Peptides against a protein of PDB entry 5HB3. Designs and how they scored, part 115

Target 1, 150 residues: chain A of PDB entry 5HB3
Amino acid sequence: RQMQDRCMSEYNQRIRNAPEGSIDPFRMACYKIIGRCDLSNRSLDGLQTDVNDWIWLQFNLARETDRSLELAGESYGLAELQASIREIGLKHFPKTAAEDTNGSFGMFFYLQILAGMFEQAIAYLYPFSYVDAVHFAIALTYYGLLRPVD

## One batch from the design tools (peptide; made by RFdiffusion4, then SolubleMPNN)

Design b1_p26_2_s1 (from b1_p26_2, 15 letters changed)
Fold by OpenDDE base, seed 1:
Structure b1_p26_2_s1 (fold): chain B 150 residues (1-150), chain A 26 residues (1-26)
Amino acid sequence: as target 1 above (150 residues)
Amino acid sequence: MEELKKRLEEWIEAGKKELGEKIMSE
């Protein structure tokens, strides 16, 4: 708790008071990751990051914490992550096979799987690749991750 | 299983370009 409070204090102080161009983006990233500072902004500003880094950050920041213990009133758990992925899917990924030009549907399928959205992932993949959707469904069912609709 | 894995990897790789351009531009 003391470390987190210190991270938050330092993060806020630097954002507000640091001269323009003097902010070390790596230090700010450390505060964000360790201190979970400014969870509303889940990006690493000023760093050259790729999609894998972005994905990693989203999942790293998503933690089930006792909401009563969160000082800043900002909660970011699995439910919020899943909601974010759903929103990204609606905005940036093809909804139908006809809209898919570059095979980007697979990335959204992958994100849903990572987030534990198994039923939604299979349902999404089905119109793009029927055979693959069936194979994944069988595997997920075998491991007890997919709930068959009775 | 190996073929399915390869296909998934190809899908992810294809999606990285699109997602990267869209997310990093925001």
Scores: peptide ipSAE 0.283, ipTM 0.829, DockQ to the pose 0.714
Fold by OpenDDE base, seed 5:
Structure b1_p26_2_s1 (fold): chain B 150 residues (1-150), chain A 26 residues (1-26)
Amino acid sequence: as target 1 above (150 residues)
Amino acid sequence: MEELKKRLEEWIEAGKKELGEKIMSE
């Protein structure tokens, strides 16, 4: 808690008071990751990042914490992450096999799996790749992560 | 299983290339 408070204080102070161009983006990234500062902005501003970095950051910031214990009144857990992934899917990924041209459906499938959205992931993959959807369904069922409906 | 893994990797790479910037902007 003390470390988080210090990170929040330093983060806010630098954002508000630092001279233009003097902000170290790596230091700000550390405050965001460790201190969970400004959870509404889940990006590392001023840093060149790739999709892997973005994915890592989303899941690193998603924590199941008691909302009452979060200082900033902002909560970002698994439910919020899943909601974000759902929204991204609706906006950017193909909804049908006819809309897919480059196999981008697989990325959305992957994100859903990472977020524990197993039923939705299988349902989504099924029209794009029937055989693969069945294989994943079998594996997920074997590990008790998917409950088939009769 | 190895073939399935390979396909998944290809799908992920395709998604990174095509939609990476869009996803990161959300």
Scores: peptide ipSAE 0.289, ipTM 0.836, DockQ to the pose 0.871
Fold by OpenDDE base, seed 2:
Parts: C-alpha cells; structure tokens; sequence
Structure b1_p26_2_s1 (fold): chain B 150 residues (1-150), chain A 26 residues (1-26)
C-alpha cells in the first residue's frame, strides 16, 4: 500500500508538472506497472512498443483484487480485460471467413484464449478453421477449461 | 500439434502486421 501510494504521488506529480521533454518514459512505465497508475490509459507513452508488449501490459495490469482497496476509484480486473478484448474484436477483426484475407482472425482467437474466453474463442475460430477449432476444443476439454454443451 | 502451433504462430504474425497499431490504440 505504501509503495503504491508513493508511485501514484510521483506519477501524478510528473504528469502534471514536468516540463515538456523532461519526462523519463522508463520511469513512468515503472510507476504504471508497479503502482498501477492511471489504469484508464493502459499504454506506455513515450516508449516504442509492439503487440506483445501491449498484450503483456494488459494482462499485467489486470488484477483480481478487492476493489475496495483500489486507489482513486480505479479498478481493472479480468472482466474489464475481457470486455476490452470483445470491443477490439467487434471493431477490428473479421466476423466471417469471407472477410478474412490474411489470417488475422487468429490474433483475436489468441487474445480470447489468453483472457480465458474459451467458449467464445472456439466458437469464433470454428467458421475460419473447423479442424483447428476441434483440436483446440479437445485440448481445452482435456484440461477442464471447456464445458461441452448439453 | 507442431503443425497447429505453426499455424497459430502464422496467424499471430499476420495479426500483428495487419492490426497491431489498431489494437494498441484501443
């Protein structure tokens, strides 16, 4: 708690008061990651990042903690992460096999799997790659992560 | 399993190239 409070204080002070060009983006990234500062902005400003970095950050910031302990009324857990992934899917990924040209559907499938959205992931993959969807379904069922529909 | 892994990697790579910037902007 003390460490988080300190991170939040330093983060907010620098964001508001630091002269232009004086902010160390790595230091700010540390505050964001360790202190979970400014959860409404889940990006590392001023750093060159790729999709892997973005994915890592989303999942790293997502915490299933007592929301009563969160600072400034900000909360970000698995439910919020899953909601974000759903929105990304609706906006950017193909809905049918006919819309897919480069295999980008696989990225959305991957994001859903990482977020524990197993049923939705299999349902999504099925029209794009039937055989692969079946293989993943078998594996997920084997590990008790997928419930067969009665 | 190796072939499935390979396909998944290809899908992820395709997604990064096509939609990486869009995904990170959300």
Amino acid sequence: as target 1 above (150 residues)
Amino acid sequence: MEELKKRLEEWIEAGKKELGEKIMSE
Scores: peptide ipSAE 0.284, ipTM 0.833, DockQ to the pose 0.841
Fold by OpenDDE base, seed 4:
Structure b1_p26_2_s1 (fold): chain B 150 residues (1-150), chain A 26 residues (1-26)
Amino acid sequence: as target 1 above (150 residues)
Amino acid sequence: MEELKKRLEEWIEAGKKELGEKIMSE
């Protein structure tokens, strides 16, 4: 708690009071990652990042924490992450095989799997790649991650 | 299993190239 409070204090102070161009983006990234500062903005501003960095950040920030310990009153857990992934899917990914170009559906499948949205992931993959969806379904069922409808 | 893994990697890579910028902008 003390570390988080310190991170939040320093983060807010720098955002509000730092002269233009004086902010070290790496330091700000550390505050965001370690201190979970400003969870409403889940990006690393001022850093050259790729999709992997973005994915990593989303999942790193998604923690089930006691809300009583969160200073900013902002919660970002698994449910919020899953909601975000659903929204991304609706906005950016193909809904049907006819809309797919170059296999981009696989990224959304991957994101859903990472987020534990196993049933949705299989259902989504099925029209794009039936055989692969079945293989993943079998594997997920074997590990008790997919609940077959009785 | 190896073929499935390879295919998944290809899908992910295709998605990164095509949609990465859009995803990161949200």
Scores: peptide ipSAE 0.289, ipTM 0.834, DockQ to the pose 0.848

Design b1_p26_2_s2 (from b1_p26_2, 14 letters changed)
Fold by OpenDDE base, seed 5:
Structure b1_p26_2_s2 (fold): chain B 150 residues (1-150), chain A 26 residues (1-26)
Amino acid sequence: as target 1 above (150 residues)
Amino acid sequence: MKELEERMKKWIEAGKKELGEKIMSE
């Protein structure tokens, strides 16, 4: 908690009071990751990042904590992450096989699997790749992560 | 299983290339 408080203080101070162009983006990234500062902005501003970095950051910031323990009154857990992934899916990924031209559906399937959205992931993959959806369904069922309904 | 893995890799790479910037902007 002391570390988090210090990170939050330094983060806020630098954002508000640092001279223009003097902010070290790497230092700010450290405050965000370690101190969980400004959870509403889940990006590393001023840094060149790729999709892997973004994915890592989303899951690193997602923590199951009591909302009452969060310093800034912000909470970001698995439920919020899943909601974000659902919204991304609605906005950016194909809804049907006819809309897919390059296999981008697989990325959304991957994100859903990472987020534990197993039933939704299988349901989504099924119209794009029937055989693969069945293979994943069998594996997920074997590990008790998917419960098929009649 | 190996073939499935290769397809999955291709799908992920396609998604990164085409939608990476859009996803990161959310």
Scores: peptide ipSAE 0.283, ipTM 0.832, DockQ to the pose 0.874
Fold by OpenDDE base, seed 1:
Structure b1_p26_2_s2 (fold): chain B 150 residues (1-150), chain A 26 residues (1-26)
Amino acid sequence: as target 1 above (150 residues)
Amino acid sequence: MKELEERMKKWIEAGKKELGEKIMSE
C-alpha cells in the first residue's frame, strides 16, 4: 500500500509539474504497471510499442482487486477488459465475412479467447470459418470452457 | 492441427497490422 501510494503521488506530480519533454516515458510506464496509476489511460505514451505490447498491457492491468482497497476509485478487472475488447471489435474488426479483406477477423477471435469470451469468440468465428469454429467449439467443450446451450 | 495453427498465425499477423494501425493512430 505504501509503495502504491508513493507511485501514485510521484506519477501525479510528474504529470502536473514536469517540464515539457522532461518526462521519462519508461519511468512513467513503471508507475503505470506497478502502481496501477491512471488506469483510464491504458497506453504507454512516448514508447514505441507494438500490438503485442498493447495486448500484454491490457491483460497485465486487468486485475480482480477488492474495489474497497483501490484508492483512486478506478477499477480495471476482467469485466472491464472484456468490455474494452468488445468495443474494439465493434469499431475495428469486420462484422461479416464480406467485410473481411485480409483475414483480420482472426485477431479479434484471438483477443476474445484470451479474455475468456469463449461463446462470443466461437459465434464470431463461425461465419468466417465454419470448420475452424466447430473444431474450437469441440475443444473448448472438452475442456469445460464452453457452455453448450441446452 | 499444423495447418490450423499456420492459418491462425496468418490471421493474427494480418490482425496485428490492422489493429496496430488503428489503435496506434488514436
Scores: peptide ipSAE 0.281, ipTM 0.827, DockQ to the pose 0.717
Fold by OpenDDE base, seed 4:
Structure b1_p26_2_s2 (fold): chain B 150 residues (1-150), chain A 26 residues (1-26)
Amino acid sequence: as target 1 above (150 residues)
Amino acid sequence: MKELEERMKKWIEAGKKELGEKIMSE
């Protein structure tokens, strides 16, 4: 708690009071990652990041923490992450096989799997790659992650 | 399994190239 409070204090102070161009983006990233500062903005501003970095950040920040320990009153857990992934899917990924040009559906499938959205992931993959969807369904069922409809 | 893995890698790479910038902008 003390470390988080310190991170939050320093983060807020720098955002509000630092001269333009004086903010070390790596330091700010550390506050965001370690201190969970400003969870409403889940990006690393001022850093050259790729999709992997973005994914890593989203999942790293998605923690089930005691709300009582979060100073900013902002919670970002698995449910919020899953909601974000759903929104991304609706906005950016193909909904049908006819809309897919380069296999980008696989990325959305991957994100859903990472987020534990197994039923949705299989349902989504099925029209794009039937065989692969079945294989994943079998594997997920074997590990007790997919609940077969009785 | 190797074939599936390779296919998945290609899908993920395609998604990163095509949609990465859009996803990161949200």
Scores: peptide ipSAE 0.281, ipTM 0.830, DockQ to the pose 0.849
Fold by OpenDDE base, seed 2:
Structure b1_p26_2_s2 (fold): chain B 150 residues (1-150), chain A 26 residues (1-26)
Amino acid sequence: as target 1 above (150 residues)
Amino acid sequence: MKELEERMKKWIEAGKKELGEKIMSE
């Protein structure tokens, strides 16, 4: 708690008061990751990042903690992460096999799997790759992660 | 299994380009 409070204080002070160009982006990234500062902005400003970094950050910040312990009323857990992934899917990924031109559907499938959205992931993959969807369904069922529909 | 892995790698690479262009710019 003390560490988080300190991170939040320093983060807010720098964001508000630091002269233009004087902010150390690595230091700010540390505050965001360790202190969970400004969870509404899940990006590392001022740093050159790739998609892997973005994915890592989304999942790293998603914590199932007691919301009562979160500062400033900000919370970001698995439910919020899953909602974000759904929105990304709706905006940026093909809905049908006919819309797919480069195989990008697999990335959305991957994100859904990482987020524990197993039923949705299989349902999404099915029209793009029937055989692969069946294989994943079998594997997920074997590990008790997918419930067969009665 | 190897074939599936190769397909997945291809899918992920294709998706990274799409995500990088669309999501990282938001």
Scores: peptide ipSAE 0.283, ipTM 0.829, DockQ to the pose 0.739

Design b1_p26_2_s3 (from b1_p26_2, 12 letters changed)
Fold by OpenDDE base, seed 1:
Structure b1_p26_2_s3 (fold): chain B 150 residues (1-150), chain A 26 residues (1-26)
Amino acid sequence: as target 1 above (150 residues)
Amino acid sequence: MKELKERMEKWIKAGKETLGEKIMSE
């Protein structure tokens, strides 16, 4: 907690008081990642990042913490991550096989799997790739991650 | 298994382009 408080203090101080051009984006990234500062903005401003970095950041920031330890309104856990992924899916990924142009559905499937949204992931993949969906369903069931529907 | 891997790689590649263009720009 002490470290987090220090990170938050430093982060806020720099955001508010730093002269123009004096903010080190790497330091700010450290505060965000380690100190969980400003969780409403889940990006690394001022850094060149790719999609993998973005994905990594989303999952790294998603933690089940005692809400009492976080600033009011800045809770970000698995539920919030899953909600975010759902929203991303609705906005940016094909909903049907007819809408698929380049196979991007696989990434949304992947994100859902990473977020533990196994049933939704299989259901989503099914119309795009029946055989693969069945194989993943079998595997997930084998590991007790997929609940068979009665 | 090899075929599945290849398909997945293709999907991930395509998805990265989608995410990069649409999500990271927001």
Scores: peptide ipSAE 0.283, ipTM 0.824, DockQ to the pose 0.717
Fold by OpenDDE base, seed 2:
Formats: structure tokens, C-alpha cells, sequence
Structure b1_p26_2_s3 (fold): chain B 150 residues (1-150), chain A 26 residues (1-26)
């Protein structure tokens, strides 16, 4: 708790009071990742990041913590991550095979799988790649991750 | 399984371009 409080204090102080260009983006990233500071902004500003870094950060920050222990009432767990992925899917990914131009549907499928949205992932993939959707469904069922409808 | 993996890698690569342009710009 003391460490988190210190991280939050330092993070907020630097954001508010640091002269332009004096903020070490790596230090700020440490506060974000370790201290879970400002969970409403799940990006690493001032760093050259790629999509893999973004994905990693989203999943790293998603923790099932007691909301009572989260400072400033900020919580980011699996439910919030899943909601974010749904929103991203609706905004940025093809909804039908006819809308797919470059095969980007696979990334959204991948994100859903990572987030444990197995039923939704299979349902999404099905119109794009029937055979692959069936293979994944079989595998997920085998591992008890997909519940067959009785 | 090898073929499926290769397809998935291709899809992920394509999707990274989509996400990089749209999400990282926000």
C-alpha cells in the first residue's frame, strides 16, 4: 500500500508539475505498470510502442483486485478488459466476411480468445472461416473452455 | 495444426496493422 501510494503521488506530481520534456517516459511507464497509476489511461505515452506492447499492457493491467483496495476507485479487471475488447471489435473490425479486406478478423478473434470470450470468439470466426471455427470449437470443448449447449 | 498456426499468424499480422493505425492513434 505504501509503495502504491508513493507511485501515485510521484505520478500525479510529475504529470502536473514537471516541465515539458523533463518527464522520463520509462519512469512513468513503471508507475503505470507497477503502481497501476491512472488506469483510465491504458497507454504508455512518450514511448515507441507497437500493438504487441499495447496488448500486453491491457492484459497486464487487468487484475482481479478487491475494488476496495484500488486507489481513487479505479478498477480494471477481466470484465472491463472484455468490455474494452467488445468495443474495439465494434469500432475497428469487420462484422461480416464481406467487410473483411485484409484478414484483420483474425486479430479480433485472437483478442477474444485471450480474454476468455470463447463463445463469442467462435461465433465471430464462424462466418469468416468455418473450418477453423470448428477446429477451435473442438479444441476449446476438449479443454472444457467451451460449454456445449445441451 | 501447422497450417492453422500459419493462418493465424497471417491474420494476427494483418490485424496488427489495423489496430496500430486505429487504436494507437487515439
Amino acid sequence: as target 1 above (150 residues)
Amino acid sequence: MKELKERMEKWIKAGKETLGEKIMSE
Scores: peptide ipSAE 0.287, ipTM 0.827, DockQ to the pose 0.724
Fold by OpenDDE base, seed 3:
Structure b1_p26_2_s3 (fold): chain B 150 residues (1-150), chain A 26 residues (1-26)
Amino acid sequence: as target 1 above (150 residues)
Amino acid sequence: MKELKERMEKWIKAGKETLGEKIMSE
């Protein structure tokens, strides 16, 4: 708790008081990742990041923590991550096979799988790739991750 | 299994472009 408080204090001080261009983006990234500072902003400002880094960050920050221990009342767990992925899907990914131009549907499927949204992932993939959806459904069921509707 | 892996790699590549342009630009 003391370390988190210190990280938060230093993070806030630097954001508010640091001269323009003087902020070490790597140090700020450390505060975000280790100290869980400013979880509402899940980006690494000032760093050249790719989509893999973004995905990594989203999942790394998504922790089931005791809400009582989080100072800022900001909770970012699995439920919030799943909600974010749903929103991203609705905004940026094809909803039907007719809308798919480049195969990007697979990425949204992948994100849903990573987030444990197995039923939704299979349902989404089904109209784009029937055979693959069935194979994944069988595999997920075998491992007890997909609950077949009785 | 090799075919599935190759398809997934293509999907991920296409998705990275989509996410990079639309999400990371915000």
Scores: peptide ipSAE 0.290, ipTM 0.827, DockQ to the pose 0.692
Fold by OpenDDE base, seed 4:
Structure b1_p26_2_s3 (fold): chain B 150 residues (1-150), chain A 26 residues (1-26)
Amino acid sequence: as target 1 above (150 residues)
Amino acid sequence: MKELKERMEKWIKAGKETLGEKIMSE
């Protein structure tokens, strides 16, 4: 808690008071990642990041923490991450095989799997690649991650 | 399994190339 408070204080101070262009983006990234500062903005500003970095950040920030430790109005747990992924899927990824042009559906499937949205992931993948969906379903079931509907 | 992995890698690559910027903007 003390470390988090310190990170938050330093983060806020720098954002508010630092001259433009003087902020070390890596330091700010550290505050965001370690201190969970400004969870409403889940990006690393001023850094050249790729999709992997973005994914990593989203999942790293998604923690089931005591809401009492988070700033008022900022909660980012697994549920919020899953909601975000769902929204991204609706906005940017193909909904049907007919809409897929280059196999981008696989990325959304991957994100869903990472987020523990196993049933949804399998259901989504099935119309694009039924064989692969079945293989994943078998594997997920084997590990007890899919709940077969009785 | 090897083939599945390769397909997945291709799909992920395609997703990154096509939608990466859009995803990161959300």
Scores: peptide ipSAE 0.281, ipTM 0.826, DockQ to the pose 0.875

Design b1_p26_2_s4 (from b1_p26_2, 13 letters changed)
Fold by OpenDDE base, seed 1:
Structure b1_p26_2_s4 (fold): chain B 150 residues (1-150), chain A 26 residues (1-26)
Amino acid sequence: as target 1 above (150 residues)
Amino acid sequence: MKELEERMEKWIEAGKEELGEKIMSE
């Protein structure tokens, strides 16, 4: 708790008071990851990152914490992450096979699987790749991760 | 299984190339 409070304090102080161009983006990233500072902004500003880094950050920051213990009143858990992925899907990814370009649908399928959105992932994949969707459905069912609709 | 994995990898790479910046902007 003391470390987290210190991270938050330093993060806020630097954001507010640091001269322009003097902020070390790596240091700020450390505060964000360790201290969970400014969870409303889940990006690493000033760093060259790729989508894998972004994914890693989202899942790292997603914690099931007791909301009563969160000092900043900001909560970011699995539910919020799932909601974010859903929104990304609606905004950017193909909804039908006709809209698909070069198999980009697979990335959204992957994100949904990572987030534990198994039923939605299978349903999404089905129109793009029937055979693959069936194979994944069988596997997920075998491991008890997919709830068959009775 | 290897074929499926390879196909998935291609899909993920295609998604990164086409939509990576848009995803990270969210």
Scores: peptide ipSAE 0.417, ipTM 0.897, DockQ to the pose 0.851
Fold by OpenDDE base, seed 3:
Structure b1_p26_2_s4 (fold): chain B 150 residues (1-150), chain A 26 residues (1-26)
Amino acid sequence: as target 1 above (150 residues)
Amino acid sequence: MKELEERMEKWIEAGKEELGEKIMSE
């Protein structure tokens, strides 16, 4: 708790008081990751990041913490991550095979799998790649991750 | 399994190129 409080204090102080351009983005990233500072903004400002970095950050920050221990009242857990992925899918990814360009559907499938949205992932993949969807469904069922609807 | 892995990698790369900036803006 003391370390988190210190991280939050330093993070807030730097954001508010540091001259423009004087903030070390790597240091700020450390506060974000270690201290879980400002979870409403899940980006690393001032760093050249790609989608892999973004994905990594989202999953790293998504922790089931006792809500009572989070000082900022902002909880970011698996449910919030899943909601974000669902929203991203609705906004940016193809809904039908006719809308697909260059296999971009696979990225959304991947995100859903990472987030444990297995039923939705299989349902989404099915119209794009039937054979692959069936293979994944079999594998997920074998590992007890996919519950067949009786 | 290797073929499926290769397809997945291609899908991920395609998604990064096409939608990467849009995804990161959310």
Scores: peptide ipSAE 0.377, ipTM 0.883, DockQ to the pose 0.781
Fold by OpenDDE base, seed 2:
Structure b1_p26_2_s4 (fold): chain B 150 residues (1-150), chain A 26 residues (1-26)
Amino acid sequence: as target 1 above (150 residues)
Amino acid sequence: MKELEERMEKWIEAGKEELGEKIMSE
């Protein structure tokens, strides 16, 4: 708690008061990651990042913590992460095999799997790759992660 | 298993190339 409070204080002070170009993006990233500062902005500003970094950050920031323990009333858990992934899917990924040209559907499938959205992931993959969807369904069922529909 | 892994890697790379900027902007 003390560390988080300190991170939040420093983060907010620098964001608001630092002269243009004087902010150390690595230091700010540390505050973001360790202190979970400004959870409404889940990016590392001023740093060159790739999709892997973005994915890592989303999952790193996601915590199943009681909102009462969060500072400034901000909360970000698995439910919010899953909602974000759903929105990304709706906006950017192909809905049918006919819309896919280069296999980009696999990225959305991957994101859903990482987020524990197993039923949705299998349902999504099925029209793009039937055989692979069946293989994943079998594996997920074997590990008790997928429930057969009654 | 190896074949599936290779396909997945290909899919993920295709997604990164095509949609990386869009995903990170959300």
Scores: peptide ipSAE 0.261, ipTM 0.822, DockQ to the pose 0.838
Fold by OpenDDE base, seed 4:
Structure b1_p26_2_s4 (fold): chain B 150 residues (1-150), chain A 26 residues (1-26)
Amino acid sequence: as target 1 above (150 residues)
Amino acid sequence: MKELEERMEKWIEAGKEELGEKIMSE
């Protein structure tokens, strides 16, 4: 708690009071990652990041924390992450096999799997790759992650 | 399993290339 409070204090102070161009983006990234500062902005501003970095950040920040310990009153847990993934899917990924040109559906499938959205992931993959969807369904069921409809 | 893994890697790479910028902008 003390470390988080310190990170948040320093983060807020720098955002508000630092002269333009004086902010070390790596330091700010550390505050965001370690201190979970400003969870409403889940990006690493001022850094050259790729999709992997973005994915890593989203999942790293998604923690079930006691709300009483979060100073900013902002909670970002698994439910919020899953909601974000759903929104991304609706906006950016193909909904049907006919809309897919380069296999980009696989990325959305991957994101859903990472987020524990197993039923949705299988349902989504099924029209794009039937065989693969079945294989994943079997594996997920074997590990008790997919609930077969009785 | 290797074939599936390779296919998935290609899908993920395609997704990163095509949609990465859009995803990061959200």
Scores: peptide ipSAE 0.264, ipTM 0.822, DockQ to the pose 0.859

